# Peptides against a protein of PDB entry 3T6J: the designs that were tried, part 269

Target 1, 375 residues: chain A of PDB entry 3T6J
Amino acid sequence: PIVESYIGFIESYRDPFGSRGEFEGFVAVVNKAMSAKFERLVASAEQLLKELPWPPTFEKDKFLTPDFTSLDVLTFAGSGIPAGINIPNYDDLRQTEGFKNVSLGNVLAVAYATQREKLTFLEEDDKDLYILWKGPSFDVQVGLHELLGHGSGKLFVQDEKGAFNFDQETVINPETGEQIQSWYRSGETWDSKFSTIASSYEECRAESVGLYLCLHPQVLEIFGFEGADAEDVIYVNWLNMVRAGLLALEFYTPEAFNWRQAHMQARFVILRVLLEAGEGLVTITPTTGSDGRPDARVRLDRSKIRSVGKPALERFLRRLQVLKSTGDVAGGRALYEGYATVTDAPPECFLTLRDTVLLRKESRKLIVQPNTRLE
Target 2, 372 residues: chain A of PDB entry 3T6J as posed
Amino acid sequence: PIVESYIGFIESYRDPFGSRGEFEGFVAVVNKAMSAKFERLVASAEQLLKELPWPPTFEKDKFLTPDFTSLDVLTFAGSGIPAGINIPNYDDLRQTEGFKNVSLGNVLAVAYREKLTFLEEDDKDLYILWKGPSFDVQVGLHALLGHGSGKLFVQDEKGAFNFDQETVINPETGEQIQSWYRSGETWDSKFSTIASSYEECRAESVGLYLCLHPQVLEIFGFEGADAEDVIYVNWLNMVRAGLLALEFYTPEAFNWRQAHMQARFVILRVLLEAGEGLVTITPTTGSDGRPDARVRLDRSKIRSVGKPALERFLRRLQVLKSTGDVAGGRALYEGYATVTDAPPECFLTLRDTVLLRKESRKLIVQPNTRLE

## One batch from the design tools (peptide; made by RFdiffusion4, then SolubleMPNN)

Design b2_p25_4_s4 (from b2_p25_4, 10 letters changed)
Fold by OpenDDE base, seed 5:
Structure b2_p25_4_s4 (fold): chain B 375 residues (1-375), chain A 25 residues (1-25)
Amino acid sequence: as target 1 above (375 residues)
Amino acid sequence: AIVPGTVAIPLGLDGKYTVDFLPEE
């Protein structure tokens, strides 16, 4: 088998400033069969990047075709096991040197395991669809998230010699209609500039790319879905995201006004964006469980995903990218922290909902080192 | 082919992108 290893101070999610990497490492075996699925996505990546809701001037000048490999992890050392990885974790290096995408296949398999009776916050009618399509939809989302999320977008840079990687005279900011007024200078990086919000902001952008592009028929075809199946995968992917946004409240600490998990904060932000879109797209309804205690239901109107959800996400995602590209920390922080704020304001009453989430919380899985066999 | 088989204690986690291998207290 092809063996890959991954060792070092890599992920900075535990650093409040998003700069210091935590030491982690794994040894894994390449799953060639599963990798082939992602290779099809890679083959279409350059074309799919054009579908993203920002001008080509805000996209990478040249798409550097990455490797995308599905790995079965034999051992992992770290505080958490990711389902997907995009490395290096430096945007400046990604756009100049390229990048590699990894899907941790057997980790995903663990994440797919959901018991119907323990599935919280969904309508009964959605539970069976959710169980059926959670895995496939997750594969779609992870692939898009890593490859076209983390792998997309251009940073405007002025190098140490004063040269720009963009035409200052012709490039227009689509949000302001003006020329570009800010950029990254020598020594400035995404993480150094955006600091406390950098990790979560980037995860939010990547998740949003996934939701946005999963609506494209070509994407579903790449993953082997068509017709009603494709629509169900889309529905479940979006449903999973809005549910995750509610679940995310577990990782918010009201007393400290902080988030403890970057991805969950990102998912909450997306939920807020989709709730703001209104028109009955997303509804969170407090209920009473069979035990007489507080519960909740998340409903996503399938018929409004494209008509209401997509435009809302498009606008939001474009703003994320523009602010990222221009290094506009003030604007980016205002936007992101605005959506990441958790209050008890009506109608959602998120702090109250958080109590419900905590009440309904299930224990985390204990993942143990896998066995290996020949077949 | 060598196929790794992951064993997990099912404690009800519905994780996404990051899986915490520590059980909830």
Scores: peptide ipSAE 0.015, ipTM 0.491, DockQ to the pose 0.227
Fold by OpenDDE base, seed 4:
Structure b2_p25_4_s4 (fold): chain B 375 residues (1-375), chain A 25 residues (1-25)
Amino acid sequence: as target 1 above (375 residues)
Amino acid sequence: AIVPGTVAIPLGLDGKYTVDFLPEE
């Protein structure tokens, strides 16, 4: 078998300031079949990057073909097992030296183990579809998230010699209509500038890229989906995200006004963006479960994904990128923390919903005693 | 990186090299 591994201080999710890496390592076997799909995605990456909702001036100047591999994990040492990875985690290196992407395929496959009767917060008519397509939609989402999410965008930099990596005279901020007024100075990084929101913000950007680009027919084709199947994959991907946004409330601590998980915070933010879009795109309805206790249902109108959801996400995603590129911490924080705020304000009453989420919380599963065999 | 919520890797995922994990709830 083809074996992949890495080890070191890599992810900084557990650092409140996003700077210090946690020791992490894995050993995995290459899934050749799924890797082939990701290679096709890589082959389309340069074109797909142009579909992102920011000017080319905010994208990397030079496309660097990355490596992308699907992996079946044998062992993973760390605080959590990711579904996908994009490394290095330094944006400056990503844009100048390139990056590597991996999808942890067998982690994603966990979706197939979901029992219908235990699936929370979905309408009954969505459950079967969700179970059927959750896995495939995850593959799509992770691929886009890593390759075109984390792998996209440009940081505007002034180097130690005072030179800019962008034309100050011609590059226009699409949000303000003005010339670029802020950038990263020598020694400044994404994490150092955005600090406490850096990880979650970046995950939000990457997740948003996934949702946005999964609407592209070419993407679905790469993964082998056409026609009704493609539409179902799109629907389930978006549905999963809005559901995840609700589930995310588990990871919010009201007393401390903080989030305990960067990805879940990101997913909540996306939910808020899509709720803000209105027009019946997303609906969260409090209900009563069969046990007589509070429950909830998330509904996504699939017919409004493209007409309502996409434009909303487009605007939001562009703002995320522009603020990231320009190193506008104040603007970025204001935007992101605004959407990340959890209150009990109507109509959503998120704090009340949080109570419901906690009531319906599933026990954490642990993975022990891994075994590998040749078939 | 995408970090999923709760994960329990199913048995027998790989057709060539199966990686089995025992999930505990």
Scores: peptide ipSAE 0.025, ipTM 0.409, DockQ to the pose 0.069; fails the geometry check
Fold by OpenDDE base, seed 2:
Structure b2_p25_4_s4 (fold): chain B 375 residues (1-375), chain A 25 residues (1-25)
Amino acid sequence: as target 1 above (375 residues)
Amino acid sequence: AIVPGTVAIPLGLDGKYTVDFLPEE
């Protein structure tokens, strides 16, 4: 078997300022079958990057072919086991030196296991479909999230000598129609500038890339889905995201007005974006469960994903990237924190929904460390 | 083959800090 590992101070999610890495490490075995899918995705990455909703000037100047491997975890040390990893966590290095993507296959496999009777917040008609396609949709989402999410986008930089990595005279901000007015100065990084929102913001961008690009037939083909299956995978991926946005409320602390989990905050933001799109795309309906206690149902109108959802996500994702590229912290914070705000305002009444989410919370899943043997 | 071990590892679904994990069911 091919064994991979990493160890060190890698992820900074535990640092509220996004600067200090938590010590983390794993040992894993390569899942060859899934890795092959990711290799195909890598082979298409340069072309797929062009499908992202920002000008080429906001994308990396040079495509660097990354490594992407699916791994079955043997051992893991850290505060939590991720589904996917993109390293290094320095945008400048990702841009200039490349990156490596990892999917933790058996972690995903554990997450794939869903009991219908325990599946919360979905309409009955969606449950079987969700169970069937959750796994495949997660594979797609993780691949896109890591490779084309975290692996995409350019930071505008002025170096210590005053030179720019972009043409100030010709590059136009697609949101303002004006020349670029802000950038990263020497020594400034994504994390240093965006600080408290950097991690969650980036996760939101990466998740949004996944949702956006999963609509592309080539992506689904790479993962082996065509026709009705591809459409079901798309639907379930989007459905999972909007559901996750509701579930995310568990990780919000109202009394402190803060989020305790960057990815969940990101998913809530996406939910808010898609709710704002309106037109019946996403509906969250408070209900009463069979036990007589509060419940809720999330509905995603499949027919409106492309017509309503995609354009909304496109605009949002473009704004995320443009603000990131230009180092516009004020604009980025205003945008992101605006969507990340949790109130009890109608019609959604998110604080009330949070109570429902907490009421319906299930026990956390665990993964058991495996060993290997030859038989 | 991968055989389940005896050590349970949390998936980071405790409201803290986890990297790119899938939400709880």
Scores: peptide ipSAE 0.024, ipTM 0.464, DockQ to the pose 0.406; fails the geometry check
Fold by OpenDDE base, seed 3:
Structure b2_p25_4_s4 (fold): chain B 375 residues (1-375), chain A 25 residues (1-25)
Amino acid sequence: as target 1 above (375 residues)
Amino acid sequence: AIVPGTVAIPLGLDGKYTVDFLPEE
């Protein structure tokens, strides 16, 4: 078998300032079948990057073709086992040296063993589709998230010698219509500038890229989906995201006005964006469960994903990228924290919904890796 | 960056390996 491993201080999600890495490591075996799909995605990456909703001037000057491999994890040491990995976590290195993508296939597989009766916050009519397509949709989302999410976008930089990596005279900010007014100076990084929101903001951008690009027929074809199946995968991917946004409330601490998990915060932000789009795209309805206690249902109108959802996400995603590229921390923080704010304001009443989420959450589980064997 | 996954299930994807991830409640 082909063995992959890494070890070191890698992910900074546990650092409130997003700077200090947690020590982690894994050993895994290559899943050749799934890796082949990701290789096809990599082969199309340069073209797919052009489909992202920002000018080429805000994209990498040169796409460095990364490796993308699906791995079956044998052992993972850390605070949590991811579904996908993009390393290194330094944007400057990603731009200059490239990156590697990993999908942890067996971690994803575990996520799909949800019992129908345990599946919360979905309409009954959606549960069977969700169960059927959760796995495949996650594969698509993870691939896009890692490769084209984290692997996309340019940081505008002035180096130590005063040289810019962009033409100040010709590059226009698509949001303002003006020339570029801010950039990263020598020694400044994404994490150092955006600090407390850096990790979650980047995850939100990556997740948004996934949702946006999964609408592209070529993407679904790469993963082997066509016709009605492709549409179902898209639907379930978006449905999963809006559901995740609701579930995310578990990780918000009202007393401290903070989030405890970067990805969940990101998913909540996306939910807020899609709710703001209105027009019946996403509906969260408080209900009463069979036990007589509070419950809720999330509904996504499939017919409005492209007409309402995509444009809303496009505008949001473009804004995320522009603010990131220009190092506009003030603008970025205002935008992101605005959507990340949790209040009890109508119509959603998110703090009340949080109580419902907490009431309906499953018991916390620890993941144990007891053994690995060859068969 | 890492995308978080959900709960643990035994893996035998290619029929060659079984990797058990077991949740403890």
Scores: peptide ipSAE 0.006, ipTM 0.460, DockQ to the pose 0.064; fails the geometry check

Design b2_p25_5_s1 (from b2_p25_5, 12 letters changed)
Fold by OpenDDE base, seed 5:
Structure b2_p25_5_s1 (fold): chain B 375 residues (1-375), chain A 25 residues (1-25)
Amino acid sequence: as target 1 above (375 residues)
Amino acid sequence: DVRYSVPLGGYETEFLDVAAPTTPA
């Protein structure tokens, strides 16, 4: 078997300033079959990057083809086990030296094991479809998230010698129609500049890339989905995201006005964007459970994903990227924190929904390290 | 990069409770 491992101070999620890495480590075995799908995705990456909703000037000048491997994890040491990883975590290195992607395949498989009776906040008619396609859709999402989410976008930089990595005279900000007015200076990084919102903002961008590009037939074909199956994978991927946005309320602390989990905050932001799109795309309806206690249902109109959802996500994702590229912290914070704000304002009444989410919270699943031997 | 975290047994990144210890006042 091909064995992969990593060890060191890698992810900074536990640092309030997003700067100091947590000590992590894993040992895993390469899943060759799933890795082959990701290799096909990598082979299509340069073309798929052109489908992203920002000008080429806001994309990396040269795509550095990464390795992308699916891994079956034997052991993982850290505060949490990811579904996917993109390394290194430094955007400057990703732009100049390249990056590596991994999917933790057996971790994903564990996440897929949901009992129908325990599925909260879904319409009854969606549950069977959700169970069937949650796994496959998540493989697509993770692949896109890591490779084309974290692997995309350019930071505008002025180096120590005063040189720019972009043409100041010709590059236009697509949101303002003006020349670029802000950038990263020498020594400034994404994390150092955006600080407290950097991790969640980047996760939101990556998740949005996943949702946006999963609509592309080529992506679905790479993962082996065509026709009705492809449409079901799309639907379940989007449905999973809007459901996750509701579930995310568990990780909001009203008393502190803060989020305790970067990915969940990101998913809530996406939910807010899709709710704002209106036109019946997403509906959250408070209900009463069979136990007589508060419940809720999330409905996604599949017929409106392309007509309403995609344009809304396109605009939002472009704004995220433009603000990231230009190092516009003020604009980025205003945008992101605006969508990340949790209030009890109608019609959604998110603080009230949070109480429902907490009421319906399931016990945390435990991932147990396997006992593996060579035979 | 911000990795896609999964909670123990689920898609929900429940494990990264990054709640900064509230410094006791």
Scores: peptide ipSAE 0.016, ipTM 0.508, DockQ to the pose 0.092; fails the geometry check
Fold by OpenDDE base, seed 1:
Structure b2_p25_5_s1 (fold): chain B 375 residues (1-375), chain A 25 residues (1-25)
Amino acid sequence: as target 1 above (375 residues)
Amino acid sequence: DVRYSVPLGGYETEFLDVAAPTTPA
C-alpha cells in the first residue's frame, strides 16, 4: 500500500484568532480507486475553473496541477478528523507553488452511516434517497471543494516594489463595473486581512464552488454518474447542504453572537443565500415530532436547483470571490456577516429553530482507530 | 484553514468549546 502521513502545525480552527495551527498528524493508506476519480477531476480542473462565475482576471494566471488523493486513515492524532484537506494553508504558496488535496475517504464513510430513523429534518420521501446518495454526493462535493474551491481564485497583490499582479488599467470589477480599487499590500494575507471571518468565508466559498460545479455534467461524469443517478447526486448534494445549514445552528452561540465552527457557519450562510433566492427553492417548516416536541423539515425543490438555486449561488459566489480578490474587507464582512447573522426574525425564526436543532441533536459520533490487519 | 469537515461527523463537534475571539481592546 501507498502510505501517506503528515505531522505538524496545520489547521488554526482552534485558535480564536485563526493564526496558530494545531499540532496534528495522521497515517493513511491511499485508496487507489477513489484517487483515480480525483485524478480525473484534476485533469479537468483547468477547464472547470473557467466555469466559475468570475472573470478570468480573477482566476489564477496559471493553473498549477495539484496532487489529489483519497486516503483511508489508519490513525489521526488531533482534535478532530476532517473529510478533506488542502495544503498548504498559505494562499501565496498556493498561487505560486501549488497545493495538495486529500480526501479522507473512510472518515466520510463513517459519516454516512446514519440510521434512517435518526435522520433529522428531512422529509420522509427524501430519507431513502439521501441515505443512498449522501456518500457519493459527498465525494463529489469534497473533490470540488478542495480542488476547485480552495484551489481557485486570485488575490490581487501589490508587492513590496509596488508592482501589481494584475493590470490596473484593464481589469474591471464585475460587481461595480469599475477598475480595481483595492488589493492586498505587501505582507497582507487573506487571513491577516479578513481575520475572524477569513476561515469561514473561505469555507463558504469552497462549499459554494462545490454546489455550483456539481451541476456540471462533466463533473458528474468524472465521478461516474449519469442520467437519473447524476440528478439524484446533485439533489442530495444540495439537500445535504441545506440540511447542514440548519444543523449548523447547533454551533452558534447566541449569547456571544459567534460561531464555534467555521464550516458550519459557512453552511448556514449558504442556506441563507438559498432561502433568499425564494421561489420555493428551500423551505424550512417547523413541525411537531411524533413525540409531541418541536421538529422541523427542510425541503428542497429539485426542479428549481438550476433555475433558482444556481443563479443565486452564482451571484453570491462571484461576490465572494471579487471581494476576496480585491481585499475588500469591509464589503466582504458586510456580505458574509449579513448572511451569517442569526436572528429570530420571521419567516425562518432561526433562533427558535436552533432550539429545535438542539432538541433533536444526535449523540456525537465517536471515530475510533480501526483494527488493521494484513490480508 | 482549508479543511473540509463532515457535518456532525466528529470533526465539527470538537470545536464547540473554542473560546470566542476576544476583540482586542
Scores: peptide ipSAE 0.016, ipTM 0.497, DockQ to the pose 0.080; fails the geometry check
Fold by OpenDDE base, seed 3:
Structure b2_p25_5_s1 (fold): chain B 375 residues (1-375), chain A 25 residues (1-25)
Amino acid sequence: as target 1 above (375 residues)
Amino acid sequence: DVRYSVPLGGYETEFLDVAAPTTPA
């Protein structure tokens, strides 16, 4: 349909246990031009899923071709307006019944309006490139995040009759080299099992899929980028992620050792993974602003994205998926919370950086929802 | 819905107030 809508209890981000949905709804109009790009992405999805860094046995048994449309939102009722949506949120239903993806195109467009002088934590040499390619890179990231992030991976399940949806004798855990030792039992879901980390963990997996697959030439071609432009889109996408990881510190509450926003926690985790990779891939440098107050700069070495960044992200993303598939809550929590921990330990001193982030925080933007008319 | 939240500043969730009730801003 040209007009899309949904309403109900959808996202569980506001539930401390990640289980109860917030009541939300939207009305939107299909952007046909942008939807055509996502249709091409969908057409390539089955092949691109094979590029993900886990064995086929950890991927869905059957690719269910989803719908993917770009929408211009007219009205959105909820605590926040997303850039993209993948529904339903139930992994079991995604595996058996399929899913739908949407990109909220006009929400993304508003995000692109950045004033150069207000762009924090970037090197001066990166600012113009960042402004130029932020929008296009974001379109790529959202498309990959929704379709191939949330739309990928298999949960190993034993049903109520004791039957497994995987071959226990032949499927090997790529991290341990052993047979599968854990799975979801009847009545267990991703959210019920992983609870407090489920939402952020899944967002982190999806974001990581976006970063990982945006390196694939076919992806950039689908979105209409070639040559130097394609490389710039890749660079800005990764740069945006590492910057977002720093900005994420705004949403950490030190006194409660808690994150207030799942996506921001996810982005911080990715930043930590890429920092851990070392070799000068990512550098965060505390500086002094022109006002004499604390500032910081994030630097991403473009030349090391494929050689250092990709392998680090590959390993991390595989671990995320394997732990998710096997329902290994202990392992998953240890991994994820390890990277999500915010301390003031050197060299990064993230708690100190948080103070800098808060100091440089911009005023919250307001979204004014549009009208439409017949001409 | 697993949402890719893009803040108005890009990945800056400037307009997303999706927080657990127990964790005030």
Scores: peptide ipSAE 0.017, ipTM 0.516, DockQ to the pose 0.094; fails the geometry check
Fold by OpenDDE base, seed 4:
Parts: structure tokens; C-alpha cells; sequence
Structure b2_p25_5_s1 (fold): chain B 375 residues (1-375), chain A 25 residues (1-25)
């Protein structure tokens, strides 16, 4: 078998300032069959990057073909086990040296296990479809998230010699229509500059890329979906995201005004964006469960994903990227924290919904290390 | 970046929950 491993101070999710990495490591075996899908995605990456809603000047100057491998994890040491990884975590290195992506296939397989009776907050009519396509849609989302989410975008930098990695005279900020007015200085990184919001903001950007690009037929074809199946995968992927945004409230601490999970905060932000789009795209309805206790239902109008959802996400995703590229911390914080704010204001009453989410919370899954043998 | 981190004992979210930082004891 082909064995892969990594070890070191890698992820900063546990650092309040988003700067210090947690010590993490894994040993895994390459899943060749699943890796073939990601190889096809990599082969299309340069073209798909052009579909992202920012000007080429905000994308990497040169496409660096990354590795993307599906891994079956033998052992993982850390505070949490990811479904996917993009490394290195330094954007400057990603844009100049390249990056590697991995999908933790057997971790995803565990995540795919769902029981209909435990599936909360969905309409009954969606549950069977959701169960059927959750796994496949999640494979698509993870692939896009890692490769084209974390693997996309450019940071505008002024080096120690005062040289810029962009043309100050010709590059225009698509949001303002003006020349670029801010950038990263020598020694500044994404994490150092955006600090407390950096991790969650980046996850939000990557998740948004996944949702946005999963609408592209070529992506679905790469994963083997066509026709009605492709549309169902799209629907379930988006439905999963909006549901996740609701579930994310579990990880918000009202007393501290703090999010405990970067990815969950990101998913909540996306939910807020899609709710703001209006037009009946997403609806969260408080209900009463069969047990007489509070419940809720999330509805996503399939017919409005492309007409309402995509444009809303496009605008939001572009803003995320522009603010990231330009190092506009003030603007980025204002945007992101605005959507990440949890209040009990109508119509959503998110704090009340949080109580419902907590009430309906299922027991945590324990992930046990697998054993393997050579045959 | 580690993505879709599931905390040991993560919620049955269709998304792998990221493990909440354990408060140091």
C-alpha cells in the first residue's frame, strides 16, 4: 500500500487568535479507487477556477497543479478528525509553492451513516432523498472545498523590497470600482491579520466555493452524476448546508458571544446569506415535535437554488475573496461578524432556535481507530 | 487546513463537526 503521513503544528482552530497551530498527525493508506475521482477534478481545476466569481487578478497568477488523494486513515492524533485537508495553511506558500489536498475517505464513510429517525429539522418528504444522496453530495462538497475553496484566491502582497505581486495601476477592486488600496505587508499573513475570524472566514469561503461550483455540470460529471441524479445531488448538497447552518447554533455560546467551531460558524454564516436572499429560497419554521416539544423544519426551494441562491452566494463569495485578497480586515470583520451574529431578533429568532437545536441534539459519535492487515 | 473536522463525539451532522477546543483542564 501507499502510505501517507503528516505531523506537526498544523491547524489553528483551537487558538483564540487563530495563530498557533495544534500538534496533529496521521498515518493513512491511499485509496486508489477514490483518488481517481479527485484526479479528474484536479485535471479540471484550472478551468473550474475561472468559474469563481472574482476577476482573474484576484486568482493565483499561475495555476499550480496540486495533489489530491483519498486516504483511509489508520491513525489520527489530534483534537478532531477532518473529512478533508488542504496543506500548507499559509496562503503565500499555496500561491507560490503549491498545495496538497486529501480526503479522509473512511472518515467520510463514518459521517455518511445516518438513521432516518435521527434526522432532525428536515421535511419528511426530503428525508429519503437526503439519506440517499448525503454521502455522494458530501464527496462533491469536500472535493470542491479543499481543492477549489482553499486552493483558490490570491493575496495581494508588498514584499520587503516594496515590490507588489499585482499591478497597482490596472487591478481594480470589483466591489468598489477603485484601485487596490490595501494589501499584506511583509511578514503579514492571512491568520496574523484577520486573527480571530481568519479560520472561520476561510472555511466559509471554501464552503461557499463548494456550493457555488457544485452547480456546474462538469463537476457533477466528474463525480459520475448526470440528469436527475445530478440535480438531486445539488439539491441535497445545498439542503445539507442550510441544515448544517441551523445545527451550527449548538456551537454558539450566547453568554460569551463566541463560536466554538470555525466550520459551524461558517455554515451559519452561509445560512444567513441564503436567508437574506429571501424569495422563499430558505425557510426555517418552528414546529412542535411528536413528543410535544419544540422542533423546527428547514425547507429549501429547489427551484430557486439557481435563480436566487446562486446569485446571493456569488455576491457574498466575491466579497469574501476581495476582502481577503486586499487584507481589508475592517471590511472583512464587518461583513463576516455581521452574518455571524446570533440574536433573537425576528423573524428567525436564532437564540430561540438554538434552544430547539440543543433540545434535539443527538449523542456524539465516537470515532474509533481502525485496524488493518496486509493480506 | 483541516476541513470538516469531526470532534471525537461529533454531532450527527451531515457535516463532520469540528471538535470544539477542549478547555484545558
Amino acid sequence: as target 1 above (375 residues)
Amino acid sequence: DVRYSVPLGGYETEFLDVAAPTTPA
Scores: peptide ipSAE 0.018, ipTM 0.499, DockQ to the pose 0.176; fails the geometry check

